# Ledger of designs, part 2: peptides against a protein of PDB entry 5A53

Target 1, 230 residues: chain A of PDB entry 5A53
Amino acid sequence: LVENVKQALFIPGQSCNKNLHDIMVDLSALKKPDMKRFNRKNDIHPFEDMSPLEFFSEKNDCSLMVLMTSSKKRKNNMTFIRTFGYKIYDMIELMVADNFKLLSDFKKLTFTVGLKPMFTFQGAAFDTHPVYKQIKSLFLDFFRGESTDLQDVAGLQHVISMTIQGDFQDGEPLPNVLFRVYKLKSYKSDQGGKRLPRIELVEIGPRLDFKIGRIHTPSPDMVTEAHKKP

## One batch from the design tools (peptide; made by RFdiffusion4, then SolubleMPNN)

Design b1_p23_2_s3
Fold by OpenDDE base, seed 5:
Structure b1_p23_2_s3 (fold): chain B 230 residues (1-230), chain A 23 residues (1-23)
Amino acid sequence: as target 1 above (230 residues)
Amino acid sequence: EEEELLEKLKELEKRKYRKPVKV
């Protein structure tokens, strides 16, 4: 089963500002070539009415969407949406903290478009807690691209690291998710005999700390349909 | 290789998440 690479649509909301636009540009660069961006602001409120997003999903043939909004209550908010059959599957609000860094804040490195990132997840809750499981699933689905069996280690250029910021107990606010992107740099070690390729990690950006907001979970029926292998 | 990469990532994370202790 060649899972077709999921296409992403980035949508500036009515309250989209310069910072969110810059974040949108940088994050969407990691999804090239499988990305579209709207240039115009759209007045969309996905937790009030999902119909406009379903329309955009179908019209643009995109099963992934990111809505960029900002308010006093939900500053630098990226709403990640997945669709199945152009119907809303799930949604999650991820608010970018003010300490974000853009690609321009890092050393410019050559990037090969279309290479699949390796993912690393730090925090047990990514495998146990329903919200962090959804985040893990979402980001894997968003950036993993085509499942080719041979992840040629030789083709691995990028690592996306996602870390839960600290421990938490039941009833406590969910810790932020720390999003980091690294480039793998291989050095030929000239040290005698054992040419162990020295791999160094260089942060390339963007650097985003995500505060978790509102969530929409799929109906049991949609879960069953989405997991039906054709 | 993946384990070594994970260790290097963990070290990089530990270094970057040291907020400078404002002494």
Scores: peptide ipSAE 0.032, ipTM 0.547, DockQ to the pose 0.015; fails the geometry check
Fold by OpenDDE base, seed 1:
Structure b1_p23_2_s3 (fold): chain B 230 residues (1-230), chain A 23 residues (1-23)
Amino acid sequence: as target 1 above (230 residues)
Amino acid sequence: EEEELLEKLKELEKRKYRKPVKV
């Protein structure tokens, strides 16, 4: 099975600042080698006109895009876009809270580029609530792709943890999603003839708390087409 | 949270070592 690893394009918007650029660099490092970054700012407003993103998707052969913008209303906004057939499938705004940490804020640990992360999701809403289902689907699609093989556990180097920050009821504002990245250290310890794996988690960054913004959901027809296995 | 993650990971590793390597 040729792993059709989805390529990601990171786009600085016109309002992209140094903090967003640094976040972009650090988050995109987790997507290497399957990542492109634009060095120039582009004036794109996805919720007003999606056509420039469809153009970039096709021109760069990227089905994943992240637009970096910042305003008073939407500070440190990462718009995650997925395309199907170079047409917009879905979009979600995830605003990074000011308490973010970069890779430079953690102890530098070497990691092998191109290893797939393991994901952990904390919060029942990731399986029940439509917005959190989209977030779960997006991040799995972005960093892991379709491969579910046990071989991924054999090469497990890092874990991406996504946690819904607290419980919520219908009609309440959606809690933030806490994004954390850990490196796994496995020690073989023979304790009492049972090989108990000692696993240590070491946070490596970036640390991002995502506030949920606007969403664009796919049409039922696009859902059906995207789920058609070739 | 980190402890629950560690436990889940320990369980996954235990499951990995319990699956006979199909030679």
Scores: peptide ipSAE 0.047, ipTM 0.606, DockQ to the pose 0.018; fails the geometry check
Fold by OpenDDE base, seed 3:
Structure b1_p23_2_s3 (fold): chain B 230 residues (1-230), chain A 23 residues (1-23)
Amino acid sequence: as target 1 above (230 residues)
Amino acid sequence: EEEELLEKLKELEKRKYRKPVKV
């Protein structure tokens, strides 16, 4: 069975700056080889007109897109878009906080391109709250691709961690999502003649704290069509 | 094995986040 890995397109918006460009480069490196990047800025406003994104989805055969924009109201904004049949399925704005770290801020570790990450989600709301459920679904779709059988543990190289920053009540602002990437290091610990494998997590970057912005949810009809197995 | 690894990873993360990031 050939896994139908979803392709991603990274698009610098008109307001894309150096910081967003650097974030785009580092985040897209985790999606290699299944990513494309535009080098030119595009004047796209997805919450006003979605048609340019649908055109780019079809033209590039990409069902995942990320638009990089920045304004006073929406600083360091990454709009994540999914398409189904080259039509917009869902969108979410995730604004990167100023405390971000790039891959260059960490000890450079070599990694094999194309290995699927393991995911960890911290916070009950990832399973219960509609916005955090969408974020969980999005990032799983974006970086994990289709579910492979258990044979992937032997190829496990890195972990993507997503944490909801604190508790919240109804009507309160939604807490940020902390995005972290770790490399797995296996050590043989010799403790008392039993070699217990010790696994350590080494942060490799990027480090991103996402503030949640605007959301577009799919119509019930699109949800039904997207879940129809061919 | 994958579930046990996920639990170990979750525990390691809970321990990392319980350390107050000294601002």
Scores: peptide ipSAE 0.030, ipTM 0.555, DockQ to the pose 0.017
Fold by OpenDDE base, seed 4:
Structure b1_p23_2_s3 (fold): chain B 230 residues (1-230), chain A 23 residues (1-23)
Amino acid sequence: as target 1 above (230 residues)
Amino acid sequence: EEEELLEKLKELEKRKYRKPVKV
């Protein structure tokens, strides 16, 4: 199957600060080589006017975009955008909490660029709640792509973990999503005959706690069109 | 094999989240 790897564009908004820039750099490093970053700030307000994002999607041939903005109400806000046919499919604001850790906060480990991560999702709401279903779908699209081929376990280098921070009821604020990245470290256990490879998980960063913000959902017609296999 | 790895990873994560991250 031809791997249709979705390309990502990271866009600093006008209000992008140093911390958010550093977060952008570190998160986008996980999307290499299928990632572009703008170096200049762009005045984009996606929930007011989506046209600039559609223009950037088409011009850069990117079906994934991340807009980096920060305000008093929406600090360290990463707006994740997906397009279909260069039109906005969906959007979600994910605000990074102040307790974030950058790659520099972890032990530097060798990382092979272009290896696909394994995903783990913790929380039933990832399969049942519309917002968390969108988050799950988004992150799978972002880092896995459309490939249905079995990931070669031998090529598995890292794991992206996404956890819903606690339980919630209807009408309550949606819990944060805890984003964690681990490197798989295989050890040859020399203990007695059965070489079961001992696999250890080493956190490599970034460490991000996402607060959920505004959401734009596709129309039913757009969902139908986007799921039509050519 | 992938399922077994996934289960092992899920177990490792459940164990890590139960321990307060010693800052």
Scores: peptide ipSAE 0.031, ipTM 0.566, DockQ to the pose 0.017

## One batch from the design tools (peptide; made by RFdiffusion4)

Design b1_p28_1
Fold by OpenDDE base, seed 2:
Structure b1_p28_1 (fold): chain B 230 residues (1-230), chain A 28 residues (1-28)
Amino acid sequence: as target 1 above (230 residues)
Amino acid sequence: SVEEVKSGTSGDKAKTEAEELKEELEKE
């Protein structure tokens, strides 16, 4: 099976700052080799006009895009975009909280480029609430790609954990999504002649708390067409 | 000294959940 690994394009917006640039560098490092980055700022407002993003999707053959913008209302905003047939499928604004940590804030651990992460999603809303279902789907598409071979478990180097920050009721502001990355370390402990596999999880970064912003949902027709392709 | 990034209150929850995942992976 040819793994149809989705390519990601990282786009600095006109308002992209140093913090967003650093976050972009670190988050995109987890997507290597299936990642492109623009070095130039682009004046793109995806919730006003989507056509520039569709053009970039087609021109760069990228079905995943991340636009980095910052304003007083939407500080450290990462707009995640998916395309289908180079048309906008969905979009979500995820604003990075100021408590973020970069890869440089953690012990440098070597990871093999191109290994798929394991995912954990914490919070029932990831399976029930439409916004969190979209976030789950997006991050799975972004980092796991389409095919999970059973071999992915044997090659597991890192875990991406996504947690909903607390409970919420209908009509309340949606809790943040806590993004964490752990390296899995397998140790054989010689405790008592039984080689028990010990796993250790070591946080490697980046550490991002995402505040949910604006969302664009796909049309029912686009959902149907996107699910028809094996 | 590599300052251990003290898990803020939000970091501790994510660590606990990662430890639960670790325990699941150790049972397989």
Scores: peptide ipSAE 0.030, ipTM 0.610, DockQ to the pose 0.019
Fold by OpenDDE base, seed 1:
Structure b1_p28_1 (fold): chain B 230 residues (1-230), chain A 28 residues (1-28)
Amino acid sequence: as target 1 above (230 residues)
Amino acid sequence: SVEEVKSGTSGDKAKTEAEELKEELEKE
């Protein structure tokens, strides 16, 4: 079965800055080889007109898109878009906080390109709250794709951790999502003459704290059609 | 100087939960 790995297109918006470009480069490196990047800025306003994104989805055969924009209201904004049949399925704005760290801020570790990361989701709201459910679904689709068979556990090199920063009540602002990437290091510890497998997680970056912005949810009809096609 | 990215308190939760995942993966 050829795993139908979803292709991602990274689009610098007109307001894309150096920081967003660097974040785009580092985040897209985790999606290699299944990513494209535009070198040119594109004037796209996805919450005003979605048609340019549908055109790019079709033209580039990409069901995942990330638009990089920055404004005073929406600084370091990554709009994540999913398409189904080249039509917009959903969108979410995730604004990167200024405390971000790039891959260059971490100890360079060699990694194999094309290995699927394991995901961890921390916070009950990832399973209960509609927005966090969408974020969970989006990131699983983006980096893992379809279910990794048990064979991928033996090849597990990376863990992506997504944590809800804090508790919240109904009607309160949604807490940030903390995005972290770890490399799995297997050690044999000689403790007491028994070689116990010891696993260490080493942060490799990027480190991103996502503030949630605007969201577009799919129509019930699109949800039904998207679930019919595995 | 490789500034050790001090795990700020917000990063510690992600690390603790990554440690829980390690314990699950070490039990298999």
Scores: peptide ipSAE 0.026, ipTM 0.578, DockQ to the pose 0.019
Fold by OpenDDE base, seed 3:
Structure b1_p28_1 (fold): chain B 230 residues (1-230), chain A 28 residues (1-28)
Amino acid sequence: as target 1 above (230 residues)
Amino acid sequence: SVEEVKSGTSGDKAKTEAEELKEELEKE
């Protein structure tokens, strides 16, 4: 099975600040080698005009994009974009809360580039609510790519955990999504002459709490075309 | 001084759920 790993493009917007740049560097490190970063700020407003993003998707052969912007209304905003045939499929604004932690805030651990993360999604709404279903789909598509059924547990280096921060009812503001990254450590414990496998999860960063912003959903036609496997 | 990021209240839920995953992986 040739895994078609989707390429990601990280774009600093005109309002990109130091904090967003540092977050961009750390989050994009998890997507290596399958990422590009722009060094220049670009004046892009994806909810007003999507055409610059479609142009960048085609020019860079990237079906995943992240636009880094910040304003008083949308502080530390990461707009995640997916394209299909270099056309906008979907978009979601995820605003990083001020309590974020960078990779430099954690103990440096050796990381092998190109190993697939395991994912965990905590909260029933990831399987029921349209917005959280889109977030789940986006992050799986962004970091895992095509799921090979080979749970090569021996190849598991890290876990990405995504948690919905609390319960909510219809018409209430959507709870934040807690993004956490753990390194898996396997040990053999000798307890009473039985070697039990012991796994430890060690947080490695970044730590991000995402507030949900604006969403663009795919057209029914694009959904149909994206599900047509060639 | 690398301050160990003490689990703030929001981190504790994510850790508990990661521990549940750990227990599932230890049963295989």
Scores: peptide ipSAE 0.028, ipTM 0.584, DockQ to the pose 0.019
Fold by OpenDDE base, seed 4:
Structure b1_p28_1 (fold): chain B 230 residues (1-230), chain A 28 residues (1-28)
Amino acid sequence: as target 1 above (230 residues)
Amino acid sequence: SVEEVKSGTSGDKAKTEAEELKEELEKE
C-alpha cells in the first residue's frame, strides 16, 4: 500500500511577523509539492478553540497544518497540528530561536523537489520521552514523502537531522530540538586506483532551533482509531 | 556579503551527528 503523502497547510496567524513568514516559506519549500499556504492572516488560537483548524483541514484536504504566531510569551511560534479524519489528533508548539538561518543564508544547491529525505534522530529521549516521541512521529509524517521501495542510497539527496540539545532530568525544562537539513554529495575518490565512495553532507537550510511549548495529545480512542487504519 | 554559514561551528551538535551519519553511509 503506497501510503498517500500527507498534505500540509501553512497558516499565518494574526501575529505572524516577517521572520515567521520567511521561515514558513523556506520550511514549506521542503514540503513541495505536497503543500498549501494561506496568503491571509487568520485569527486562530488552537489551544482555546480547535474548530477553525478542523474546518481548514477538511476544506483543504490537509492532515498536516502549521500555524505561524508570535507573542511575548511564545516568540516565533510554529504550532504543528496533525488531524485524523479532519479532527485534531495532536498539536505541538515549536518556537524558533533567534539564531535561525534561512535558505538564502546557505549556498544555493540545486536539489530535486519531492525526493524523500533520510531522517536522523539524535538523543535517547526520541524513543523514550512522550513529547520527543511525538516530535519524532510528527516530523516523520511531515517530511516522509512517497515510500519508494528504492532505499537506493543513490536516490537520497537530503538528510533531515533532529537533535535534542543536551541531557535533562525529570521535572527540568525540555531541551531544544535542533533541526538541520543537509544535501548528500557523493564523490568517487580515486585513492590508488580504488574508487572509494565518499559522501559529503552540505548544510542547505533552513537551520531551526525549536523550543518546545504547549502540547495536545490524542485521546486514547483516537489513538486506537488511527492505529486501525492499515 | 552573504556570510557563508561556515559548516564548522563547534557548537552545532547536529553537524557532528551528520558526520557520524556520513561515516555510516560511506560503509555501505
Scores: peptide ipSAE 0.036, ipTM 0.641, DockQ to the pose 0.019

## One batch from the design tools (peptide)

Design b1_p30_1 (made by RFdiffusion4)
Fold by OpenDDE base, seed 4:
Structure b1_p30_1 (fold): chain B 230 residues (1-230), chain A 30 residues (1-30)
Amino acid sequence: as target 1 above (230 residues)
Amino acid sequence: TLEELEEELTKLEEEKNAVPHKPVDPEDDE
């Protein structure tokens, strides 16, 4: 099956700042070659009018979009958008906390572009809570695509770890999602004169703590149509 | 955990290395 890898479009909003630009560059590097970036700022307010995003989805043939905006209320905001048939399927605001780290903050490691990452999800809410289910689905769709095939470990280079920061109860503020990227380091350990293979995970960045913002959920009709693709 | 994942990945790499190379049948080099 030739997996149609979903293309991503990164859009700087009018309020896009240097930090968001740097985050956009680093996060989009993980999506290469299946990524486009706009260089111009666009005045888009996706929770007020979605039509500009639908237009960009169609014009660029991108089913994934990330809008970069910042305000006092929504600092370092990455709005992740998915489209189906160039119509908005879902949206989520993920605000990057000020403790973020860029790829430049880590040891530069060479990596092959276009290898699909393995994902790890830490927190039961990724399988139970609607918002965290959407986040899980979004990030899997964004970086891996729909392939459920056990990636050959030989082709595994990156691990993306997503962790819910602490426990929460119903009606409490949703904990942040900790986004971490690791590279596999294979080496031989000398254990008692036997060279055993060993894999270590080395953090490579970016390091992003996502505060959850506004959400747009798909209509029941769009859910039904999205699942009808054979 | 990440540690458990490192252990699982290590085991899978060990299993791959333990698969005997099928002897390349030397006859196909004629």
Scores: peptide ipSAE 0.267, ipTM 0.622, DockQ to the pose 0.015
Fold by OpenDDE base, seed 2:
Structure b1_p30_1 (fold): chain B 230 residues (1-230), chain A 30 residues (1-30)
Amino acid sequence: as target 1 above (230 residues)
Amino acid sequence: TLEELEEELTKLEEEKNAVPHKPVDPEDDE
């Protein structure tokens, strides 16, 4: 089944600032060619009214959206939205911490547009905790594009690492998710006259620490419909 | 860890290089 590559729409909110714009540019570069960006700010409040996002989903044929907003309470907020049948499936607010790094902060490595990243998830909660399961599902859905079998390591250029920042107990604030992007550097090392292949992971950015904000979860009915393979 | 992932990816590249190119049997180009 060739799953159609999910298109992403990046939307500057009314409160979008320079930092969020730069983050949007860099993060959206990882989604090329399957990405659109709006140049105009839009006054969208997705947790108050979802209708504008559903309209943009349908009009742009985008099942993935990212709304860029910033306020005193929710600084550098990236609201990630998924739609199913152009209806809101889920939403999550991920606030970028001030320690972020842009692609310009790293060594400029040429990357091929359209190659799928490999994902790594560090933290048991990605497989157990509902919120981190949603984050895992979202990022896999956002960047994997067409389901390539894990076997095509030949086309692997990028690794996206997502790490839960520390341990937490029930009722504690959810730790941040550390988003890191690496490029594979293949080289041959000479070890005792044998040229052995060696892979090095070079961080290329962006570097984003996500604080978890508000969440909208799908209805059980929408979960059932979204898991029905056509 | 990142290091463990580098080691795994290195092993996978070693395995790919160790697979002898099946000689394309020149007869399968008919």
Scores: peptide ipSAE 0.261, ipTM 0.616, DockQ to the pose 0.016
Fold by OpenDDE base, seed 3:
Structure b1_p30_1 (fold): chain B 230 residues (1-230), chain A 30 residues (1-30)
Amino acid sequence: as target 1 above (230 residues)
Amino acid sequence: TLEELEEELTKLEEEKNAVPHKPVDPEDDE
């Protein structure tokens, strides 16, 4: 079975700045080899007209897109888009907080390209709240593609951790999502004359705190169609 | 040359990714 690995397209918007470009480079490195990046800025307003994104999805054969924009209201904004049949399925704005860290801020660790990350989710709302369910679904889809049961544990090098920053009540602003990336290091420790395998997590970056912005939810018809394709 | 092939591939990729300018109806940008 050839896994239909979903391709990602990273698009600089007209308002893309140096910080967003650097974040785009680092985040897209985790999606290699299944990633394309545009070098030119594109004037795209996905919540006003989605047609340019549908065009890019079809022309590039990409079912995942990330638009990089920045304004006074939506600073360091990453709009994550999914398509189904080259039509918009869902969208979410995730604004990167100013406390971000790049791969250059961490110790350079060699990793094999193309290995699927393990995910960990911290916060009950990832399983109960519609917005956090969409975020969970999006990031799993973005980095894992098809859920093959056989995550070859022998190939596991990366862990992506996603944490909801605190509790919230109905009608309160949604807490940020803390995105962290770790490399698994196996050590043989001699404890009591037995070589026990010890696994350590080492943060490798990027480190991103996402503020939630605007959301486009899929139509009930598109949800039904997306679940019917095996 | 390799450079000419890289330039031609870049042009073909740019043409492939040229969003058809919908005529921006001049009324929606006010």
Scores: peptide ipSAE 0.034, ipTM 0.561, DockQ to the pose 0.023
Fold by OpenDDE base, seed 5:
Structure b1_p30_1 (fold): chain B 230 residues (1-230), chain A 30 residues (1-30)
Amino acid sequence: as target 1 above (230 residues)
Amino acid sequence: TLEELEEELTKLEEEKNAVPHKPVDPEDDE
């Protein structure tokens, strides 16, 4: 089954600022060609009313959405939304810390559009903690595109690294997720007269530290329906 | 670590390059 590549819609909220716009542009560049951006601000409050997002999901055939909002309490907030059957499956607020870097802050490297990134996850909580499991699932859904069993190492150009920033105990604030994007650079190393291939990771951006905000978890019924492969 | 990942990717690229890709003969455009 060729799983159709999930389309992403980037939506500026009413409170979208320049920094969020720039972050949106850079992050959405990694999702090309399977990405649409709105240019108009939309007054959407997804934790109060989800109906506008469901409408946009259906109208644009997008199962992935990112709402860009900013407030004093939720600065540089990217609400990631997934839909199933054009209904809200899950949502998570990821607030970008002020230390972010754009693609322009890194050495411009040419990359081929449409190549699937490899993902790396650092931190045991990505496999144990419900919130970090949702983040892992979300980012895999967002950027992997079609499930190819064998990611052809030949086509590997990008690595997306996601790291949990430190350890935490129950009842403590959830640590940030460090989002990093690297390009693989192949070198021929002349070690001892044998040209051995060497791969180096070069950071290309964007660099985003995500603070976790509000979460909407899927209903048990939607989980059951979403796992029903036809 | 990122370094361990670079080492693993280097090994995978070595293994891949050790498999002789049959040159796809360029079809001669006559």
Scores: peptide ipSAE 0.031, ipTM 0.380, DockQ to the pose 0.016

